# Peptides against a protein of PDB entry 2FGR: the designs that were tried, part 72

Target 1, 331 residues: chain A of PDB entry 2FGR
Amino acid sequence: SSVTLFGIVDTNVAYVNKDAAGDSRYGLGTSGASTSRLGLRGTEDLGGGLKAGFWLEGEIFGDDGNASGFNFKRRSTVSLSGNFGEVRLGRDLVPTSQKLTSYDLFSATGIGPFMGFRNWAAGQGADDNGIRANNLISYYTPNFGGFNAGFGYAFDEKQTIGTADSVGRYIGGYVAYDNGPLSASLGLAQQKTAVGGLATDRDEITLGASYNFGVAKLSGLLQQTKFKRDIGGDIKTNSYMLGASAPVGGVGEVKLQYALYDQKAIDSKAHQITLGYVHNLSKRTALYGNLAFLKNKDASTLGLQAKGVYAGGVQAGESQTGVQVGIRHAF

## One batch from the design tools (peptide; made by RFdiffusion4, then SolubleMPNN)

Design b2_p13_3_s2 (from b2_p13_3, 7 letters changed)
Fold by OpenDDE base, seed 3:
Structure b2_p13_3_s2 (fold): chain B 331 residues (1-331), chain A 13 residues (1-13)
Amino acid sequence: as target 1 above (331 residues)
Amino acid sequence: SGDPEVVLNTNRG
């Protein structure tokens, strides 16, 4: 049996040239390359190839010392694993998010990530971005000659918002092929939520693929998110991502990623392009810089996620430029 | 706050 204490402290200086009022914002931000975290995990060998595990992980906000408190909302699981794979009980990444975000070269963090996993419809559920779920049971298969899968179900526990019932229910999963330089996955999920106090289904389909050429890696995502409302019509977004990364000089990595968000309900597109660089000072410490440009068309109001500085929207049809420069330290 | 970040090996041991 073992218990491991682990964490990351990632803090940056960040700038965005536009907020909702058209003004610039700048300051000290968090989680530009990796999400700052503190966690505990452990494993017990039960014999016969069976293991028990636990994982408790919460986000750290270095800029304010966790002024809003600390919790284990990133992950709080107990598990059994063996030749059959792994079963997890507790709040965690939902299987679709866990797998399909792996194709994001910015690791779903900072101002450069693929932003498709989002609450596109002012959903009132706690996890309407499709990333995590409470009351979750997950199962992950072993890898069988490249083929693998994950499945999850989250109980709603009769939670209601307005007239909506079953709020927080999740069902979803993925199938994947991971072999050598190639990875490809298909994910499907549905969450029950509410919009304007009315029952709404958040349906999500995502395709991802990557190939590592050694000298460079290519990665892509195709996603459709649909908030299916009984009244007012569906809120649909088609999101696309293409990225490339390459090692630099044995101690660095450069990343370039483009994303398109086609927001059908407002007939408006947003274009995101991000250049990132990570410089490893050691195995555990890195310097990084991100430069992102987000162009909103028509009624689109998307903003870059400069956590700790500004993560809100901009005026309709405005463009936003963001910069992060920071230090990441893992322990 | 829940960013789906890739788990890095941060073992303090």
Scores: peptide ipSAE 0.019, ipTM 0.538, DockQ to the pose 0.111; fails the geometry check
Fold by OpenDDE base, seed 2:
Structure b2_p13_3_s2 (fold): chain B 331 residues (1-331), chain A 13 residues (1-13)
Amino acid sequence: as target 1 above (331 residues)
Amino acid sequence: SGDPEVVLNTNRG
């Protein structure tokens, strides 16, 4: 058997023109094109078409050398796979996010990604953005004629916050069709959490699709996230994304992505548009630049996620411009 | 193509 060591170091110079105080922020940031990571993975052939696997992956913060420490919170799974598909045990992307974030042309990182997978309601759970879960069991089907699916369940382990007694419980899954240039998926999930110490269900439905025309790729997402509170009414956000990418000169890729976040509870919208370019210096090293605009209307306070520089919100109704220029190196 | 990888052999027997 073999163990594969892999990783990405992605570091950038980033700028945002407004923080929560209306001041600019700039400095060295991380994960502008891809999330910086260090990982180990391997498989063992057990015979009869059965394989064991492991995957350990943690985020790297190149700007501060992981001052807060290193962990495997990105993924820490052991798996069995075969003709039946794959069963995973351990912290991972939940099946819904694993599949549906694949339609994000900015790889769910930097200042350009679709931000729909978010804690929209000040949920008190650790993973109320719907991206990952602790104590997760996942199952992924094989691809049969293009059709595939994934399902997951995360144990709450009797975690309580206030009167909520099942915090961290996740149930969800997706169905998809992936064949040639076409990909389409529908995901459904529910996560138990708390808001203001009260039990809350985070319900999520996401539709994604993409088509690769060769000369360009088009991708889209439609999502509704609803925090169902016992008191105070539901906090609902409808998020939309449309993006396009195209190869440039055989060594580059240009990306343009628009997203709309319709935050129903505050009757406010935010518009995000991002232009990105990646220039491959080699198969392992790239330069990149991102330019993003985020327009908040009314009570919206969303901020671009310039990780390592500023990822907080802005004042209500304010717009934010962000820039990232960086190096991505894979090993 | 896949990500660049370093493969370590952990088996001696």
Scores: peptide ipSAE 0.027, ipTM 0.645, DockQ to the pose 0.068; fails the geometry check
Fold by OpenDDE base, seed 5:
Structure b2_p13_3_s2 (fold): chain B 331 residues (1-331), chain A 13 residues (1-13)
Amino acid sequence: as target 1 above (331 residues)
Amino acid sequence: SGDPEVVLNTNRG
């Protein structure tokens, strides 16, 4: 048996030039390069190739010392694994997000990430961004010649909001091919939620791919998220991402990523472009900088996610510039 | 066979 204590503390100085009032925000933020976390994990060999595992992980907010508390909402799983793959019980990344966010060169963190995994419709469910779920059972296959898959089901436990039942129910999965420099995945998910107290299905389809050329990596995402409402029509967003990363000088990495969010319900687009640089001081410590531009068109009000400083929206049709400069330390 | 992919750096939300 083994138990590993692990974590990341990532803290930055962040700036955005516009908030919802059109004013600048700046200060000390968190999780600019990697999400700050504290976790415990371990395994027990049960013999015959069977292992038991546990994973407990919570987010750390270095700027305020977790003033709002600490929990294991990032992951709290027990698992069995073996030649058959892995079964997990507990709150976790849903299989679709776990796999498809891997194509985000900014690791779903900071001001530069792909923001497609979002609650686009003011969904009233706790996890309507499609990232994690409570009461989740997940299964992950082994990798067979590159092919692998993951599936998940989350119980709603008869959660209701307004007239909506089955809130929090998730069903989804992905199929993938991971072999050498190539990764490609297709994910499908449906989550039951509520919008305006009415039953709503959050349907998600995501295609991701990456290729590592050695000198550079290219990565892309195509996603459609649809909140199917009984009244008012569907809220659909098509999100696109294309990114490139390259090593610099043996100790650095530069990243450039573009995303387009076509918000169909408001007939408005947002364009995001982010330049990032990570400088490794050691295996576990890095300096980083991110520069992001978000251009909202028409009724779009998206904001960059400068966690700990400002992660809200902006005025409709306004553009936002964000900067993060920070330290990431892993232990 | 390799372990299932784990994305450690995924944001909370």
Scores: peptide ipSAE 0.010, ipTM 0.481, DockQ to the pose 0.192; fails the geometry check
Fold by OpenDDE base, seed 1:
Structure b2_p13_3_s2 (fold): chain B 331 residues (1-331), chain A 13 residues (1-13)
Amino acid sequence: as target 1 above (331 residues)
Amino acid sequence: SGDPEVVLNTNRG
C-alpha cells in the first residue's frame, strides 16, 4: 500500500490587451503551463491482481493562497483495478474529456489550450463545459493491442432547474487506439442540463489524433458541441484544433497550436493561435512563456483564459493578445 | 519528465 502527496504550483505574470471594456489587464496569474493542484492518492494491493485506490485533488491558486477555499473538485474517487481495467466512483474528469483533452498540447490550461470543452449556451448545470461530473461512475478498459475504451455515467439525483429535470446526468465514453507513436480516439457524450430554465441536452462528439515523429509531434481535434433546446433551436459549435510540438536542445519544448471555433448559433468564428515554450530547469521545475492571439469575428466574444488575471470575454468582433511568463514546480 | 497528464480545471478562483 502507498499514499502519495503530490502537486503542482504554477504561477505566472500575465497580460491581456483587452477585457470586456477594451482595457488591458495584467498581474499575477496561475496555471499557465499546468493546472496548479494539490492532491493525495494511494493504492492498496488486495491480492490476486486486484487493487484499491483513492484520489483526492483540488486546484491551487498561488496568487491569492486559495482565498476562496480549497476543495477536491478536480477529482475525488475511490477505485478498484485489475486485469479487468479500472472502475472509479466519485467526481472526476468524464471519460470523454479525460481522453480527448490529452490531445491538447497546452495541457488544457493557460492561454493556449483548446477551448472546445465549453459551456457554449449559458447552460445552468455546474459542469456544462463537459469536463467533469458529480456522482460519476467510470470504467476504463485495459489496453488490448492498442485498443482501449472508457465509459461513464453520472447520476442526476433528481436535480431540477426551472422546468428541467435530470440536470447533471451524464452518459458518455470513448474508444481509442494507442500504439507507439500513434493515438486516435472517438468520444461521445450527452449531459442533461437547462438553458433559461428549460430542459436541454448537451451533446458532444469529439475526434482526436496525434502522431509522434520523434523530432516533432502533431496533434488534432475535431469537435461538435450541441445544446439541444426544446425552444429556440439548437446551439451548435464546431471546434477544430491542430498543434505541433518539438523538443529543443534536450531541455526545452516549443509548441504551436491553432484552433477554430465556429459558433453556429451566432454565425460567428473565433481563431486562436498560441506559441509556447517550456524550459526545464529540472525534472520538477520549469520556466515557460506563452503568446496567444485570439481573433473574434462578427458576434464572437471569446477571451483567452489568463486565470487569476482575466478570463472573461471581449467585445464582439474584437481581437485579444495574451502573454504569460511563469514558473511551474511539481512535487 | 514530460508535462503531467492533461487535466482541465473546474474552479474559478
Scores: peptide ipSAE 0.015, ipTM 0.514, DockQ to the pose 0.144

Design b2_p13_3_s3 (from b2_p13_3, 8 letters changed)
Fold by OpenDDE base, seed 1:
Structure b2_p13_3_s3 (fold): chain B 331 residues (1-331), chain A 13 residues (1-13)
Amino acid sequence: as target 1 above (331 residues)
Amino acid sequence: SGDADFVLNSGRG
């Protein structure tokens, strides 16, 4: 049996040249290379190849010392694992996001990540970005010759918003092939939510793939998110990502990633390009820098996610440049 | 595994 205290403190100086008013924002931000976190985890060998596990993890905001509090919203699971795989009970990444975000070379944080896992429709559910769920049961298979899968179901527990019932219900999963340098996955999910107090289904399909050439890694994502409203037209977004990373001098990594967000409901596109560099001072401590450019076309108002500094939108059709320079320390 | 955590789903309040 073991219990491990673990965490990451990631804090940066961040700048964006435009906010919603067209003004610059700058200051101390968090989670530019990895999400800052504090957690407890452990396992117990139950014999016969069966293990129990727990995982409790919350986000750390180093800029204000968690002035708004601390919780375990990142993950709060108990699990059983063995030759059959792993069953988890509790709030966690949903299987689709857990697998498909692994293709994001920016680790789904900072100003550079793929932003497809988003609430595109002003959904009123707490997790309408498709990342995590409350009341979740998840199952992950073992790896069989490269093939693996994950499935999840979250209970709505009769949560209502307006006239919408079953808010927070999630069903989804992925199938994957992970063999040596190759990874490929297909994910499908549906979440029940509300928009404007009316029942809405958030449907998501995501395809991901990566290949590690040793000297460089290529990664890609194709995603469609559709909010199917009970009244009104569907809100559909097609998101695309292509990225490359390469080790530098044995102590660093350079990353370049492009994403396109085709927002069908407003017939508008946004283009994101990010250059990142991580310099490892040790196995646990790194310096990093990110430079991101986001170009909105037409009615698009997307903003870069400089957590702790500015994560709001910009004026329609405006471009935004963001910079983060920071320290990541793991313990 | 992914570490997806966007501002809209942060514990900051």
Scores: peptide ipSAE 0.008, ipTM 0.554, DockQ to the pose 0.074
Fold by OpenDDE base, seed 4:
Structure b2_p13_3_s3 (fold): chain B 331 residues (1-331), chain A 13 residues (1-13)
Amino acid sequence: as target 1 above (331 residues)
Amino acid sequence: SGDADFVLNSGRG
């Protein structure tokens, strides 16, 4: 069959020592090492080097069996690909997030990921974290001697929130160099949204790089996000990340990642440090543990994202410790 | 305040 069923079920026991009330939270959470998912994909060879493709992928919540339902919000694309690259139609990762999140050693999930791709301004758009978009057209180039790029445009379809028009419109792209052990990328994006019912542009610039030394991999991100509001001034966050990973004993991987979130609008910083370990029981099954510490300064209220247990904020200036221990199974 | 979504990247076909 040209159709492949695939997925990941990742479920964990998670703990955070502080919620918004200062209380601990614990329970069964999801997606601590990889986002749990179910998907269908396939390709058709159309001849002459042209292929058609489809990809349908939704998130799985193993803790409650998808009690809120199942959808294909992770990706729902049809594509054409060939020597020219790939054109995708449908909801997907926007090109900037698709490329730049690849430098996150925690795979943009759990309590350890780089949290820069975030709605920093209480944006009212559905995807104001800059990760995905509806109504998206994307184009990805081939890799030419290491050089590659991706571009995307999402239609707003005249969506309005309050007095804001064009909500959900995205334009962005990246340029990259991927060759052997080296990866480096620059991404730029703008998304139209609303804050307080007023038109707001979410501007994002991200620089990422990684190098695999064989014995270890280093990765870094530099990001600026600006919510440019017509009234009230800009909400700007500068985010920084540096991480390292290394294989352990042939069956394990250790990861250490630090991030700094400089939230300019509130003149407050948050520091995140996460230690992770993955133990492969097989090619498809792993045990994992994450230990994260988040230190908020001043007015910062960031919380670790223990999905399924607690993903909210904490009191201003409070620190939060989080733990996840879980099983990841891929099929 | 802010919100975050989690993603994993997949390769192109």
Scores: peptide ipSAE 0.007, ipTM 0.449, DockQ to the pose 0.064
Fold by OpenDDE base, seed 3:
Structure b2_p13_3_s3 (fold): chain B 331 residues (1-331), chain A 13 residues (1-13)
Amino acid sequence: as target 1 above (331 residues)
Amino acid sequence: SGDADFVLNSGRG
């Protein structure tokens, strides 16, 4: 058996030119290239190809020393694995987000990520962004000639909000083909939640693909998120992403990613473009810089996620520019 | 904060 202590400390100086009042914000932020974290993990060989595992991981906020506390809400799982794959019990990434966020060249963090995995409808559930779930059972297959899959179910445990029952129930999964330079996946999920105290289904479909040409990688996402409400109509968003990355000088990586968020309920689009650079000082330490532009049209109020500085929206139809420069250290 | 895991080449979380 083994126990490993691990983590990442990622801290940056960040700037956005507009907040909700039209004013600039700047300061010390966190998690610009990777999410800062502290974790424990380990495995036990049970013989016959069977292994037990555990994983406990929480987010670190280096700018304030975790003033709001520490928990294991990133992951808290026990697992069994073997030739059959892996079964996990506990809070974790849901299978759909675990697989489909892998096509985001900005690793679903900082000011540059694909923001499709979002609570688009003021959902009242704790995980209405479709990223993680409580009370989760997950299963991941081995890779069979490139083909692989993951499935998950989260129990609602009779959680209620307003008149909505079954809040927090998740069912979802993906199928994928991963072979050499090619990856492609389809994910489907439904989560029970509430909007305005009324029962709402969050339906999600996501297609992802990437190809590594050696000299560069291309990646793409297509997603539809729909909050299906009994009263007031559906809140639907179609999100699109295309990105490219390339190594620079053997020690760096440049990334460029574009995303479009077509917010149907408000008939408004937002365009995001991000340029990122990572410079590896070692295998564990990097410097990074991100430059992001978010253009809102019409009634759109989306904001870049400069965690620790400003992650709120902007005025309708306003554009926002964001910058992050920081250090990432892994241990 | 709902975000994905970053996998380092070192295999760390």
Scores: peptide ipSAE 0.009, ipTM 0.506, DockQ to the pose 0.117
Fold by OpenDDE base, seed 2:
Formats: structure tokens, C-alpha cells, sequence
Structure b2_p13_3_s3 (fold): chain B 331 residues (1-331), chain A 13 residues (1-13)
């Protein structure tokens, strides 16, 4: 049996030109290239190709030393794995987010990521962004000639909000083809939540694909999220992403990504474009810079996620520019 | 809740 201590410390200087009041924000932020984390993991060989595993992981906030405390909310799983694949018990990424966010060239962190995995409807559930779930059972297949899949179910455990009695229930999964330079996936999920104290289904469909040409990689996402309310009609968002990355000089990577968020309930769009650069100083240490522009139209109030500095919205129809420059260290 | 850093969490053994 082995136990491994691992982590990432990613800290940056960040700036956004507008907050909700129209004022600039700047300071020391976290998790601009990768989410800062501390974790423990291990495996035990049980013989016959069967292994037991555990994984405990929490977020690190380097700017304030985790003033709000430390927990294992990123992942807390026990697992069995073998020729059949892997079964996991415990809080984790839901299968749909685990697979489909892999097409985000900004690794679902900082000011540049695809922001489609979001609570679009003021859902009252703890994980209404569709990223993680409590009380989760997950299964992942092996890769069979490129084909693979993942499935998950999370128990609501009779959690209630208002008149909603199944808050936190998740069911979802994906099918994928991963072979050489090509990756493609389709994900479907439903999560039970509440909006305004009323039972609501968060339905999500996501298509992702990428191709590595060697000299450059292209990646794309298509997503629809619907909060199906008992009263007031559906809150629907269509999200689109297209990105490209390329190696630079053997030690660097440049990334460019565009996203469109078509928020149907408010008949408003937001456009996001991000330029990123990572410079590897070693296998474990990198410098990085991100430049993002977010244009809100009409009633849209989306903001860039400069974690540790400002992650709130802006005034309706306002544009926001963000910058992050930082250090990432892995151990 | 931490950001979905999916690339690093794909630790299929």
C-alpha cells in the first residue's frame, strides 16, 4: 500500500476593471492556471487485478492561508478498481463535469475558463453549478478501443428546501471516444434543486470535442442548461466554446478561447474571449498570464472569476476586462 | 467549492 501527499499552490496578482459598482478591483488572487489544492491519496493491491483506493482533496487559498478553514470538499472518495473499471463512493466531480470540462483549455479555473457549468437560475441547492455532488456513487468504464463512459447517482437523503423534497439528487453520465489525437464526448445530467422554494429540475446536455494536430490543438463545447420550474417557465442557457492552444519554444504554451452564453430567460448574450500563456520553468513550476474580455449585452451581468480578488457580477450590459499574472507550483 | 480542475483530477490509476 502507498500513501501520497500532493498539491498545487497557484497564486497571482489579478485586476478587473469593473465590479458591481463600476469600480476596479486588484490584489492577490488564487488559482489562475490550476486550482490550488492539498490532497492525500493511496492504493492497495488486493490481488487478482483488484485495487482499493482513497482520495482526499481540499482547496488551498494562498492569499489568506485558508482563513475560512480547510476541508475535503473537492474530493473525498473510496474506490475499487480493476479490469471492470472503477467504482467510487463519496463526494466528487460528477461524471458529466469530470469528462466535459476536460475540453476547456483553461482547465476550468481562473478568468479564462468556460463558465457554462453554472447556477443560471438562483438555484438554492449547494451544487447547482453541476460540477460536484455529495453522497455520490460513480462508475467509470475502461477504455475499449477508444470508447469509454462514466455514470453517477447522488442521493438527496430527503433534503428539503421550501416545498422541494429531493434537493441534491443527481443522475447523469457520459459516453466518449478517446483515440490518439481525437477526443469526443456527450454528457447528460439531471439534478434536483429548488428555485424560490419550488421544486426545480436542472437538466444539462453537453457535447465536447478536441483534436491535437501536433502543432496546435483545437477544442470545442456545446451546452444547454435548463432549470425546469414548476411555476414561471424554464430558465434556459445555451453555451458555446471554441479554443486553440499551441506549444511555444518547447517551454511555453499559448491559448486562445472564445465563449458565448445565450441566456434565453433574459434574452441576453455574453461574449468571453481569453488569451493565456504558460511558461514552464521546470516540470513542477510555471509562470502564467491571462488576459480576458467579457462583453455583456442587454440584461446580462456576468463577471470574470478572479478568485481571491473579485468573482461577482457587473452592471447589466457592461463589459469587464481581467488580468492575472502568477506562479503555479506542483508538489 | 473548488474550481473544476479536471485535467489534474483524471487520476485513473
Amino acid sequence: as target 1 above (331 residues)
Amino acid sequence: SGDADFVLNSGRG
Scores: peptide ipSAE 0.015, ipTM 0.505, DockQ to the pose 0.119; fails the geometry check

